# Designs tried in a protein design run: peptides against a protein of PDB entry 3PUK. Part 205

Target 1, 227 residues: chain A of PDB entry 3PUK
Amino acid sequence: ERGLKSVVWRKIKTAVFDDCRKEGEWKIMLLDEFTTKLLSSCCKMTDLLEEGITVIENIYKNREPVRQMKALYFISPTPKSVDCFLRDFGSKSEKKYKAAYIYFTDFCPDSLFNKIKASCSKSIRRCKEINISFIPQESQVYTLDVPDAFYYCYSPDPSNASRKEVVMEAMAEQIVTVCATLDENPGVRYKSKPLDNASKLAQLVEKKLEDYYKIDEKGLIKGKTQS

## One batch from the design tools (peptide; made by RFdiffusion4, then SolubleMPNN)

Design b2_p26_4_s2 (from b2_p26_4, 9 letters changed)
Fold by OpenDDE base, seed 5:
Structure b2_p26_4_s2 (fold): chain B 227 residues (1-227), chain A 26 residues (1-26)
Amino acid sequence: as target 1 above (227 residues)
Amino acid sequence: MKEVEERKKLKEEMKKIEKEAEEYEK
């Protein structure tokens, strides 16, 4: 059994599809590079059809307008994905779809959110963050979506220190999203490495976990659990 | 604490946008 894949699918089904589902309504789903990989790892096209998705489209590609249908954007909170969304709804006369449901895989920066609000707020029916920023590989194994993570974390060049910190921050955030998805608050464990990256990352994860559970939508502060 | 506050603010703004859109469709 691929437990993590099932958990991820269940999370997406509950947080995205069930959230925007209307009886008898079909939607077009827009995906970016990350969410394409994510969905392909945990579901089939038949599953998406059952959830009311008629077709999936790549957000980065030019698409023909389907003004009679609502669009479900399941995308990462990146400038690239947001810019593509804004192109779809930035002009009243050139709206590609009837309305938009936006589900971000992670926390959306205020700057990006403000851009969305300023340009196409009237077209947005939903805008939520669902905290899934990882790809499930095996039953309990996942891959983080952090570009050049290995390179920067193990770079001997001091000039990369700032970028290393950014990468570790992103990794920590994604690990927290895994924990959130699994509804766990784990005791963080790490192995010491020559560059002490594991220790630093562990500290970041622990801090972010604490912050996350403080703002948990359920208002529940969970104690440390063992995974 | 600042990050937590910013996230709360964002969520509140999102809810406002959603509410406005729902009202527009009525």
Scores: peptide ipSAE 0.202, ipTM 0.757, DockQ to the pose 0.790
Fold by OpenDDE base, seed 1:
Order: sequence, then structure tokens, then C-alpha cells
Structure b2_p26_4_s2 (fold): chain B 227 residues (1-227), chain A 26 residues (1-26)
Amino acid sequence: as target 1 above (227 residues)
Amino acid sequence: MKEVEERKKLKEEMKKIEKEAEEYEK
């Protein structure tokens, strides 16, 4: 059994499909670049059909309206994906679908949320954050989706320092989402390397883990697990 | 603390939107 892939699929099934499931109802599912890769890594089209998805569509593409169908948006909380959603529902006369269920892969910034609320709140039946921002590979292997991470993290150019911090922050956030998905609070281990990248990342991860578990609805601060 | 509060606020707003949508369908 592919451990990490199965865990991710189970999380998506529970957090997304089970959450919006209605008996006898089929939905169109809209995916962005990240969620396309994510689902491709952990499920098959047949699995999605079993969950009541009739068709999957790319949110970035122009699509014909299917006004009688509800849409499930499984997307990243990015300006690009949100803008595409708003194009689908922003006009009262030109709604592409009957209603929307929105599931963000991570924390949605207030600015984006407010934009959604202001434009199409009446079309939204569900809006949740599920905190899955990584691509599972085999077993315990996963890929972080952080553009240009290598370039900025290892750039000797001081002009890239600000961007490096942004990248490190994004990486740390994704690592935390992995831990959250696996329901683990691991002890962070690293070896010191040039440019202090490993230590910086470790510190960010530790901080974010602490914050995450403090915010956890269960109020249970879990002790560090052996990893 | 700020991040925690922001997340709570977002969750509350999401619940409000969902509630409004349910009322609209009635």
C-alpha cells in the first residue's frame, strides 16, 4: 500500500468529497495546476467517478456553462485560481454553474476571501480550507510545490535575500501541511549546511508547527512524535 | 496570536456565507 498517497487520498475523500456529497447528485470538479497534480498522484478517474464527479475541468481554461450542475472547486488559494472562480460566478447573468463548493488546499488570505465574498457569496454553498499543499510520491516521499526554490535558496546574490525568505516560508508551510495531513508533530532534524538554509527552514517549520497545533480545533497540543 | 485570530475570523465568515446560502435556497 502506498502509504502517503493513501493518506492524502483519504484526507481528500473525507474533507472534500464526503463533505459536499449529496445522494444522487453529480458535480463538475474544477482543478488548478496544483490540484491536478495532487489528484493525479493519489487517485484515478474511476475513483473520482465513485465520489460523484462526472467530469473534471481545468479552472484556467474557458469552459462552456453547465448551469444545471453544481461545481466543486478544489483549488489553491491563489489570485489566479480565485480570479478564475470569480469569472465563473462574478456576473449574476453569466454564472457557469448552479452553485459552488470551494475547497482550498491551504489557508486563504483575507484579501482573496473578501474578494470572493463581495462578488459571489450567494453562489457559494461551502467554503473550506483542507491544508494539503504537497504532492505525494512513493511511501514517505513527497514534492514541495514552491517555484524557483532551488535558485533562491542557494543563490549567493544578496539581492535575492527577500525572495529567499518568501520561498523558505512557503516551503515551511507545505511541510507543516504534510505533518498535519499525517497527524504528526515531528521533531525537526537537520544537518547544518552552507548558507544556513537548513537551520532557517527548520526554525520556520518548528514555529509553524507550534502555531498550527495551537490553532487546532481540538485544542490538543500534541507532543513531538518520534520521526 | 494575530494569525490565530485571522484564521478564526475566516472560519466564522465562511460559516456565515454557508448559512446565507442555505437560507437563500429555502
Scores: peptide ipSAE 0.199, ipTM 0.750, DockQ to the pose 0.718
Fold by OpenDDE base, seed 3:
Structure b2_p26_4_s2 (fold): chain B 227 residues (1-227), chain A 26 residues (1-26)
Amino acid sequence: as target 1 above (227 residues)
Amino acid sequence: MKEVEERKKLKEEMKKIEKEAEEYEK
């Protein structure tokens, strides 16, 4: 029924679960706010059990150590989520889990990555980025996870101009992740409004799509597809 | 272009971490 949900689940299964799967091994999965929403939108707990996840924990909450279990962190590359991870593994004497597999939903900033590398490298078994920064709603419908996007994009206050640009960039990036997930390079269509936000967003998306496909695993720029 | 380069760099670093992890488990 929900084509996009199936696509997202398939991507997570291949990029995350298949990547870290070991026969007979169970893992604890740590989620943040975004990934909780993401997984809830495209799978059931039974699906996760089949993928070797015994329990799901919220990374932001206080958790008891389970030192004999490895942990799968499926989290957004934010300071908050990264800090929580660092608390779990930052001290050798206070490690909550046996080891960590980290999968970021988006590009991890160098500052955060370096922080992880410097403090927890020996505990990390995997650290990868997967490009899933959207929530599937319907077969071809998704929502962007950009806080206050409406407010900043449509704010008449000039003081919000800088923040508006950041929001636009974030939206464009998430749209690109959708395209990457679907393995499509779509053309962009939009309606012009008094505020040229749609045009600006379209330009950002096109630019980012070009950049993405230049450096994809195939090393090829795909032609525009119908969207 | 800057974004592309940064992303490539990060991917390379992540691969290094993974290799180190594999060596540590051996």
Scores: peptide ipSAE 0.214, ipTM 0.765, DockQ to the pose 0.720
Fold by OpenDDE base, seed 4:
Structure b2_p26_4_s2 (fold): chain B 227 residues (1-227), chain A 26 residues (1-26)
Amino acid sequence: as target 1 above (227 residues)
Amino acid sequence: MKEVEERKKLKEEMKKIEKEAEEYEK
């Protein structure tokens, strides 16, 4: 049984490290909150060293310029992370690093992408999206990166209904990314609870899975896999 | 459908950026 951690690491290695690897080149890797957790869950610092990473830095923190080094940004496509990137490269005179390789953990909104393109295009060597929006905990267990999901999903307060829907949408999207990562189209199973959250989430997941596999990048229609 | 189109557009734009970067390094 291929542990989920190993699968995630393999995906990152292939999609990120192998993609930007240059012989003899070391990079500084910039991580945000999510990707810090992600990498910590599936690799060790020694693994990163083997992939040509000299040091990892938190993108949200103030950092000293290392102008001779290229930077690998492995970050979520959020305004916060993108803004931090823009601060690093927004001005020619204030570039913190030599160049940037950007790998987003998920779909980057056009607005954010356009902002990057308009401000930092000359500094970018790579800009790709990889579909990893979950944290592997165990061989078959993953944690979704949806803050306050538990609170909103199980809140009896009707004022949270709108936020609950947003959270469920985000959760469903992340589950789809897990399936994409595992290259599986699983049947969705759930146990109904009083709030019917599981049912709603399952429906969202099923819908998104259908959409994903219908429009699969490989043009392949995959059947349901029992998992 | 909208999301698919947006993704396609983004991928195309990313390819352009990458191509420009490759040209810059030459």
Scores: peptide ipSAE 0.222, ipTM 0.768, DockQ to the pose 0.634

Design b2_p26_4_s3 (from b2_p26_4, 10 letters changed)
Fold by OpenDDE base, seed 3:
Structure b2_p26_4_s3 (fold): chain B 227 residues (1-227), chain A 26 residues (1-26)
Amino acid sequence: as target 1 above (227 residues)
Amino acid sequence: SEEVKKRKELLKEMKELEKEAEEFEK
């Protein structure tokens, strides 16, 4: 049985590395906090070398320019990560690299996308979303990258109601990305809890799954399966 | 949904961005 780690690596290899690979070309890869954890969970440095990555750099840190090399940005679509990218290629600063390939782990908000387009579109060779917003732990186990999820979901403070909704939406979205990665459209099951958080989350997941597969690039209608 | 609409728009924009980059390199 294929482990989830293998599935995730295969997805990244196909969607990212194979997409931008050129024979004899080495790239610098820029990672953020999430993608660092993600790659660490499913590959080794030797694997990355085989994919044409010479070095890995943290996008949040100040880095010396390597103007003769192209950069592969594998990052989450957050204001922080995007801002760091823009500092590398924006008109206000010297370009740190020759060109950029950008792969987002999830849906990039229009505001961020427009900001990128307006600032440094000429430096970008690729800009894609690959929809991987989870970290594989075991063969069939994964973790979600939703900060403070427990705090907001179980907070008794009514003032956190709005944030609770945002967190649940984020969790639902990440579950959908898992399903997309596995090419599955599951029926959602849950156990009832006194706070009914599981039921609410399940409903959100089901709705988002339906929406996702309506716009699936393959144009295929997939039936629900048990998960 | 609004989310689906936004996603469709983003995909369109990404394709346009890639096209512009390719044209610039030619």
Scores: peptide ipSAE 0.065, ipTM 0.625, DockQ to the pose 0.657
Fold by OpenDDE base, seed 2:
Formats: sequence, C-alpha cells, structure tokens
Structure b2_p26_4_s3 (fold): chain B 227 residues (1-227), chain A 26 residues (1-26)
Amino acid sequence: as target 1 above (227 residues)
Amino acid sequence: SEEVKKRKELLKEMKELEKEAEEFEK
C-alpha cells in the first residue's frame, strides 16, 4: 500500500539527509510549499528527527535567526523560494543561520543559480539538484494548500498544540471545499498513528461535512459516496 | 558553456568550504 511513498522517502533520505548528515549535528530544515507537501506525504516528524532535523520552518515566513545552527534548505528551484533563501543570507552581519545546505527538487535555472552564487556563496556548504517533482498520492487524493500542516501536525513539541488545532481545522475546511466542489459526501478512511492526528482530522472532516450538507442551500442531504 | 563552467566552479568552492568546516569542527 505504501510502496511509492517508501520509495520517495528512500530517495529523499539518500539524496538529501545522508548527503549532509554529520554525526551529532542538528539542523533546521526550511521547506517551501511543494516540499512541505512532499515530506508530509512520505514521512513523519519522528523520521526527520532521526535524520538530524530539530525543527522545520516555512521558508516563506519571517523567522527568528538561529545563528548557531546550520540550515538545510529543501526547496523548489523557483524565484520565490530562492528569494527567501537570499533574504536569509543576503547580509553578512544578519545571517539567519550559520550555514546553508541547499537541495533543489529539480533543475535550478542558471539565472537563479548565478544569483545565489553572486550573493551568498560563502554561506553555502552544499548545493545539489535532485529529481523529485511529484508527490506520491493514492488515487483520488487531493493535496491541500496548508503549508504549515506538516510541522504543526507532526511536531513532537507540545507548545504547538494550539496551532496544530488551527491547522487541522484549516485542512478540514479545505477537504470539505473539495467535497462540495465535487458534490460528494464521501466516507472518511484513515490509519491510526501514535499522535492520532489522522483520527482527529477525520472526525473534523466528518463533522464539517455533516454541517455543510445540513445547511446546503438546496436542502438536500446526499448519501455517502465513494471516496 | 560559460554557465556550466560557473556551476562547476561554485560546486568546487562549496566542497572546499565544507571540507574546511569539517576540519574546524574536529
């Protein structure tokens, strides 16, 4: 059932984590929209901890500097993601992190590559292009646009509990939106995890679906359909 | 191409920086 996901994880582990792994060293990992979705599809935060990642951060957000730690950028080769990286290392006096390891999910255009070289080459200890531009999905699976979902839902840090709930609500809302768009009332299937996030999300989705169809403008309650 | 050369140079520099950092951390 998880053959493709395991293959993707193995590729990321080999191409990214094993490539920059140093014994006893922890890194902050920076993700963009695509890589957040990618990792969330094939691993857990516990897996990332085992690979030496202490926390994951969204590259698009303003972040506090952690100057004593190295950063692992696993990002798409887009102007937006690259610009965010450059902001982190553009000033010598105000670098966000100690150094950067950059892994692009695809070929980085020469223009972007040259821009990186010209501005912050001294801060970069590794730059590699990998080829992983797809998200492993089951049939009829929709990817939600909740970039913080992976961090908050799979974070072992209890301080993120409140934010986790907000993110789960947002995810549930988007799922309901998809169902509404398709005019379907699907059954919810999930696998239990140690953090029981899947179960909680499933419950939220079910509740929101019920609410949606109860208040449907047409007053029609549809039966459960295949998901 | 010139771009390929530039990329190779950057990769070389990065490898050197990485090596230096590893030596410093030992």
Scores: peptide ipSAE 0.027, ipTM 0.583, DockQ to the pose 0.065
Fold by OpenDDE base, seed 4:
Structure b2_p26_4_s3 (fold): chain B 227 residues (1-227), chain A 26 residues (1-26)
Amino acid sequence: as target 1 above (227 residues)
Amino acid sequence: SEEVKKRKELLKEMKELEKEAEEFEK
């Protein structure tokens, strides 16, 4: 059993593939940097083939149009990834693909969402957030996709304070997505650190967890779990 | 929080978009 990897795969299968599956239909899947790593960590190409994916393409690269096929975008809600998507569908006459299914790994900012809506809404068949922003490494081990997190969090240089805060916010957000993926509302525990980063992060996580479960679409109030 | 408000608004918009897309495919 793959543990967390299997959980992540199951989440993706349910939230993405099952959601857009059509019998006999093949799709091109577009991935960005994060989702490439994510899928690589929890599935094989054969698994994707079984889910109706014929080929995987990097969203950042220039790609030849395949106008007869629909595209499945599994991407992060970043300006870079969104801009690449918009380039694929920005022109009504020069679309790269027949239509798009978009699944964001996390909360998409209103500005980006509105930009998508305004430019190519007619090309979109689905647009959802699935809240998965971590890489499963082992059964219960995952890596947060926050560049240079270690460096900034543990830097004694006060000049990095602003960046540290940004990094910690991003980490907290991703931890919440892990909890959501695992369907858990954990009690947050931490060890004291010299820079008290663990305490600060814990507070951020707790706050964000509270916010997340308040707005849970299922309207479920969950008790704290042991994780 | 502001984040909560934004998420609620986004979810509403997404649901509307999905409805429109479903109608388009009919």
Scores: peptide ipSAE 0.036, ipTM 0.606, DockQ to the pose 0.659
Fold by OpenDDE base, seed 1:
Structure b2_p26_4_s3 (fold): chain B 227 residues (1-227), chain A 26 residues (1-26)
Amino acid sequence: as target 1 above (227 residues)
Amino acid sequence: SEEVKKRKELLKEMKELEKEAEEFEK
């Protein structure tokens, strides 16, 4: 019934929890706003306990150190989330946890990655991208997490053109993560509208899909599948 | 193409970090 939710959970379980699993070890999991919503949409707290998570914490909040435990960071690759991580591990005196496992929901920009590497590389045990930046609702329904998408996409003001492009780019990235999660390369369908937003978004999605499959670890370019 | 290259480079660096971490734990 909830096919998309189960697929997302399975992906997270395999890519995150199974990847950092150690026998008898419990971890603290740090979440940001997006990953909190994501996990809440596809799992229960009992599921996380079964995966060796003792407690979940908000990365944005000030937290007491638990220096004997390792931390699992499941976060978006944003300056805000990265800065919060760096506060936890940026200095020897400020280390809140024993070590960190970092799993980004999407591509982490080189600038952010280099910042992490330069400041706290010794504390990091894993750093991976799992490419999940959407929230599943039902079997085939998902929500994009793009702030003010409606406002900028439908604004007739030319001054908003740059912001509109950024929003469309973010939407396209999230759609690609859905496809990646489902292991599909769909044919993009759209209806033309006066503002041509649908066409532009479709083109962005197609381009990003091509790029994604070119860098796929399997080295396989998949043909277009019917959606 | 440039973005693809950057992604590959990032993944390589991530693997290097993992290797360094493993060495640190020894």
Scores: peptide ipSAE 0.063, ipTM 0.631, DockQ to the pose 0.744

Design b2_p26_4_s4 (from b2_p26_4, 8 letters changed)
Fold by OpenDDE base, seed 4:
Structure b2_p26_4_s4 (fold): chain B 227 residues (1-227), chain A 26 residues (1-26)
Amino acid sequence: as target 1 above (227 residues)
Amino acid sequence: MEEVEKRKKLLKEMKEIEKEAEEYEK
């Protein structure tokens, strides 16, 4: 069945596991809060074992060093996750793992990337951005990882206006990652509501889609597709 | 447009890091 879960798994398999696969090599995989949910939604532990993952660890937790094994970091490009990574590799004498493969779920800000580059470049075997910043729930349903999105978007309190804009931006970005995952450039459809949130979000999505497909991972400009 | 340019820059830098790592392993 070509459900969204299957599509997401296929993308992760191709973009992450196939990308860093070495014959006979096992890795420890480090996950953050988002990627834990993501993988839990679209695969089983047995699937990860087949991809050469021996154990999954939470990046936020204190972990014992396993210096003989390489680590696969599948994490969001957040200060928290990056800081945890830096703690793992920031010092040569204190490296928790042999080396690191880093796969970010989204665009990594320059500030974070530069911090990684300056501190841990010698330990990094791969650093790549993939575009998966959503949780597949059903065959055609996904959940955005934007905390309190509902609250801020529908808050009647004017004091939340600034936060609402930030949330809307984040949602728009994640919707674009869904489209990228599905390899579609959809026409955006929405139903207008009194708060006009749907319209604003649609505009943001359209703008971001345009920007995304200008750079497209394959170097191709795609036309609008039916969604 | 600014985000697109930033992304291009980042991708270039990532490739450089990977090249350095490959050289280090040799």
Scores: peptide ipSAE 0.146, ipTM 0.728, DockQ to the pose 0.779
Fold by OpenDDE base, seed 1:
Structure b2_p26_4_s4 (fold): chain B 227 residues (1-227), chain A 26 residues (1-26)
Amino acid sequence: as target 1 above (227 residues)
Amino acid sequence: MEEVEKRKKLLKEMKEIEKEAEEYEK
């Protein structure tokens, strides 16, 4: 078993599938673009069947109602994915599924959460953040899903400075989710480069790691581990 | 500190939603 993939799968299994499992109950699982890639990278369809998933559906697509089945939403906390969820449950008369279990891959902004709460709170049986926002490739290799990261980080155009900061922030967040998934609080190491991108990213990662462990479910601040 | 408090608030609200849903099913 490839180390990182197995760790990711174990995290999903415990945080998502075990959390909502009911004996004898099958669920429809709804995925977005990111979680489709994520699950594809670390499991097989047979694995999902073993976890009580009957079928997988793309949240972005129009789907026929299956009102007798509960739905498991494993999605990113984005406006697009949330809007698709709301279309499934936003109308009392046109609910696509019996109820929803929602697992976000990262922190859900208050604006999106409030929108969900206001529209379909009665349909939600579970809403949880699991903090996994990366794609495992091999044992030590993963991919950050940050669009145009290379372009903005290395752009000499000052007009891109604001966008660069947003990209750096997103990258830092995803790195932290990797660390969280691996249960690591590493010391950040980097080599200085002309654009100081590495230093900036390192600082963001360190700050976010500190914040993450301060709010850890166990309430324990872990010391830095040697990586 | 603000981010921590914000996250705690969100988690609390999520738990409330879950509780409401359970009550609705009874």
Scores: peptide ipSAE 0.066, ipTM 0.652, DockQ to the pose 0.723
Fold by OpenDDE base, seed 5:
Structure b2_p26_4_s4 (fold): chain B 227 residues (1-227), chain A 26 residues (1-26)
Amino acid sequence: as target 1 above (227 residues)
Amino acid sequence: MEEVEKRKKLLKEMKEIEKEAEEYEK
C-alpha cells in the first residue's frame, strides 16, 4: 500500500477538483514541472478524466487558445509559472481560455499575487493555496522539491549562509505542507549532527506549524501529535 | 505574527478577486 500517495491524491481531489467541479463541465489543466511530477506520482490519466479534466497541458509551452473552455492551473507559486499564467490572460484580446481556476501548491508571495491581481483579476474565478509542496515516493516517504538543498546545507563556505537560510526555509515550509496534508501537528524530533542543520530546521518547522494551524481554515488549533 | 497577518490579508484579497470575477460574468 502506498498510503502517502493515497493521502496526497485525496488532498488534491478535495482541495482542487471538488472545489472547482461543475456538473458536466470539462476543463483544461495546466501543470508546471513540479505538479507534473506530483500528479504522476499519485494518479493516472483516467483519474483526471473522472475529475473533469479533458486535456493536460504544460504551462511552460506555447499552447493554442481554447477560448470556450475554462482552465485549471495547478502550479507552484514561482515567478516562472506565474509569468506563464500572465501570458495566457494578460491581454483581453488574446486570452487563451475562458477563465482560470488557480491552485497554488504553496503560499503565494505577495509580490506574485499582486502581479496577478493587477493584470488578470477579471479572468480568475478561483485562487487558492492548497499547500502540497512534496512528492510522495513510498507509503511513508516523500521528496522535498528544494534545489541544491544538500549543497547549501552542508556547504562549509560562509558566503553561502544566506542561501542556506533560504533553503532551510523552503524545506521547513514543505515539511509543514506534509503535516498539513496528513492533518497532523507533530512534535518535532531531530538528531544532532556535526552541523546544526537539524536543530535549525526543526525550529523552523515548529514555528511554521504553529503559524499554519493558527490560520487553519477550519479554525481548529490542534495539539502536538505523536508521529 | 507578521506572517500570519500577511497570509490572512492575502486570503482576503483572493476572495475579493473571485467575487469581482463572478460579478463581471453576470
Scores: peptide ipSAE 0.145, ipTM 0.720, DockQ to the pose 0.795; fails the geometry check
Fold by OpenDDE base, seed 3:
Structure b2_p26_4_s4 (fold): chain B 227 residues (1-227), chain A 26 residues (1-26)
Amino acid sequence: as target 1 above (227 residues)
Amino acid sequence: MEEVEKRKKLLKEMKEIEKEAEEYEK
């Protein structure tokens, strides 16, 4: 019942920890709200210790500098998380850590990326997108991290149409990240309801899957697999 | 296709940042 959790952990281990591992080096890891939930769902503190993490800190909280240690930021590409990172390294004040490794859970918008590049590039040893924007629950079950998804998708108020579209896009993107994590390009199945939400979401997912696999690690377009 | 191009651009820029940081550290 925990197959997906194992898959997600393996993905994080290979994409994050193995990527920045140095022999004998310990790092402080900074997490935000989403990545805290993510790691809590698929690993234990002992697992993180084995990967060279000495302590976990919440990026949103006030933290004392540990200037002799490098920091691993595993965070979502949001203005809030990025701003917290910039406070650690981007200000004229003394940086909180020796250097930073940044791993985003999703595509980082150009605006945020440019802010990082302009202010603290010299402190960054690694910056990478991991594409994990979901929480594993059971073997083949996951939870999307889309705030107010239910409210907007099922709102009868026409004024919420624009927000509904944004939510649908976000959901579709997260589903694609699941597929990427599982290394699958599935066909989409859905049940039609009085509302066309399921159909619309399916279309968005299919479109995004097609786009994503044009640029996979091997540079190959993968065929559809069973889902 | 636009999304793919944006992703490619981002990856290139990320690599550039890493190189700059390494050069600064030396």
Scores: peptide ipSAE 0.035, ipTM 0.613, DockQ to the pose 0.750

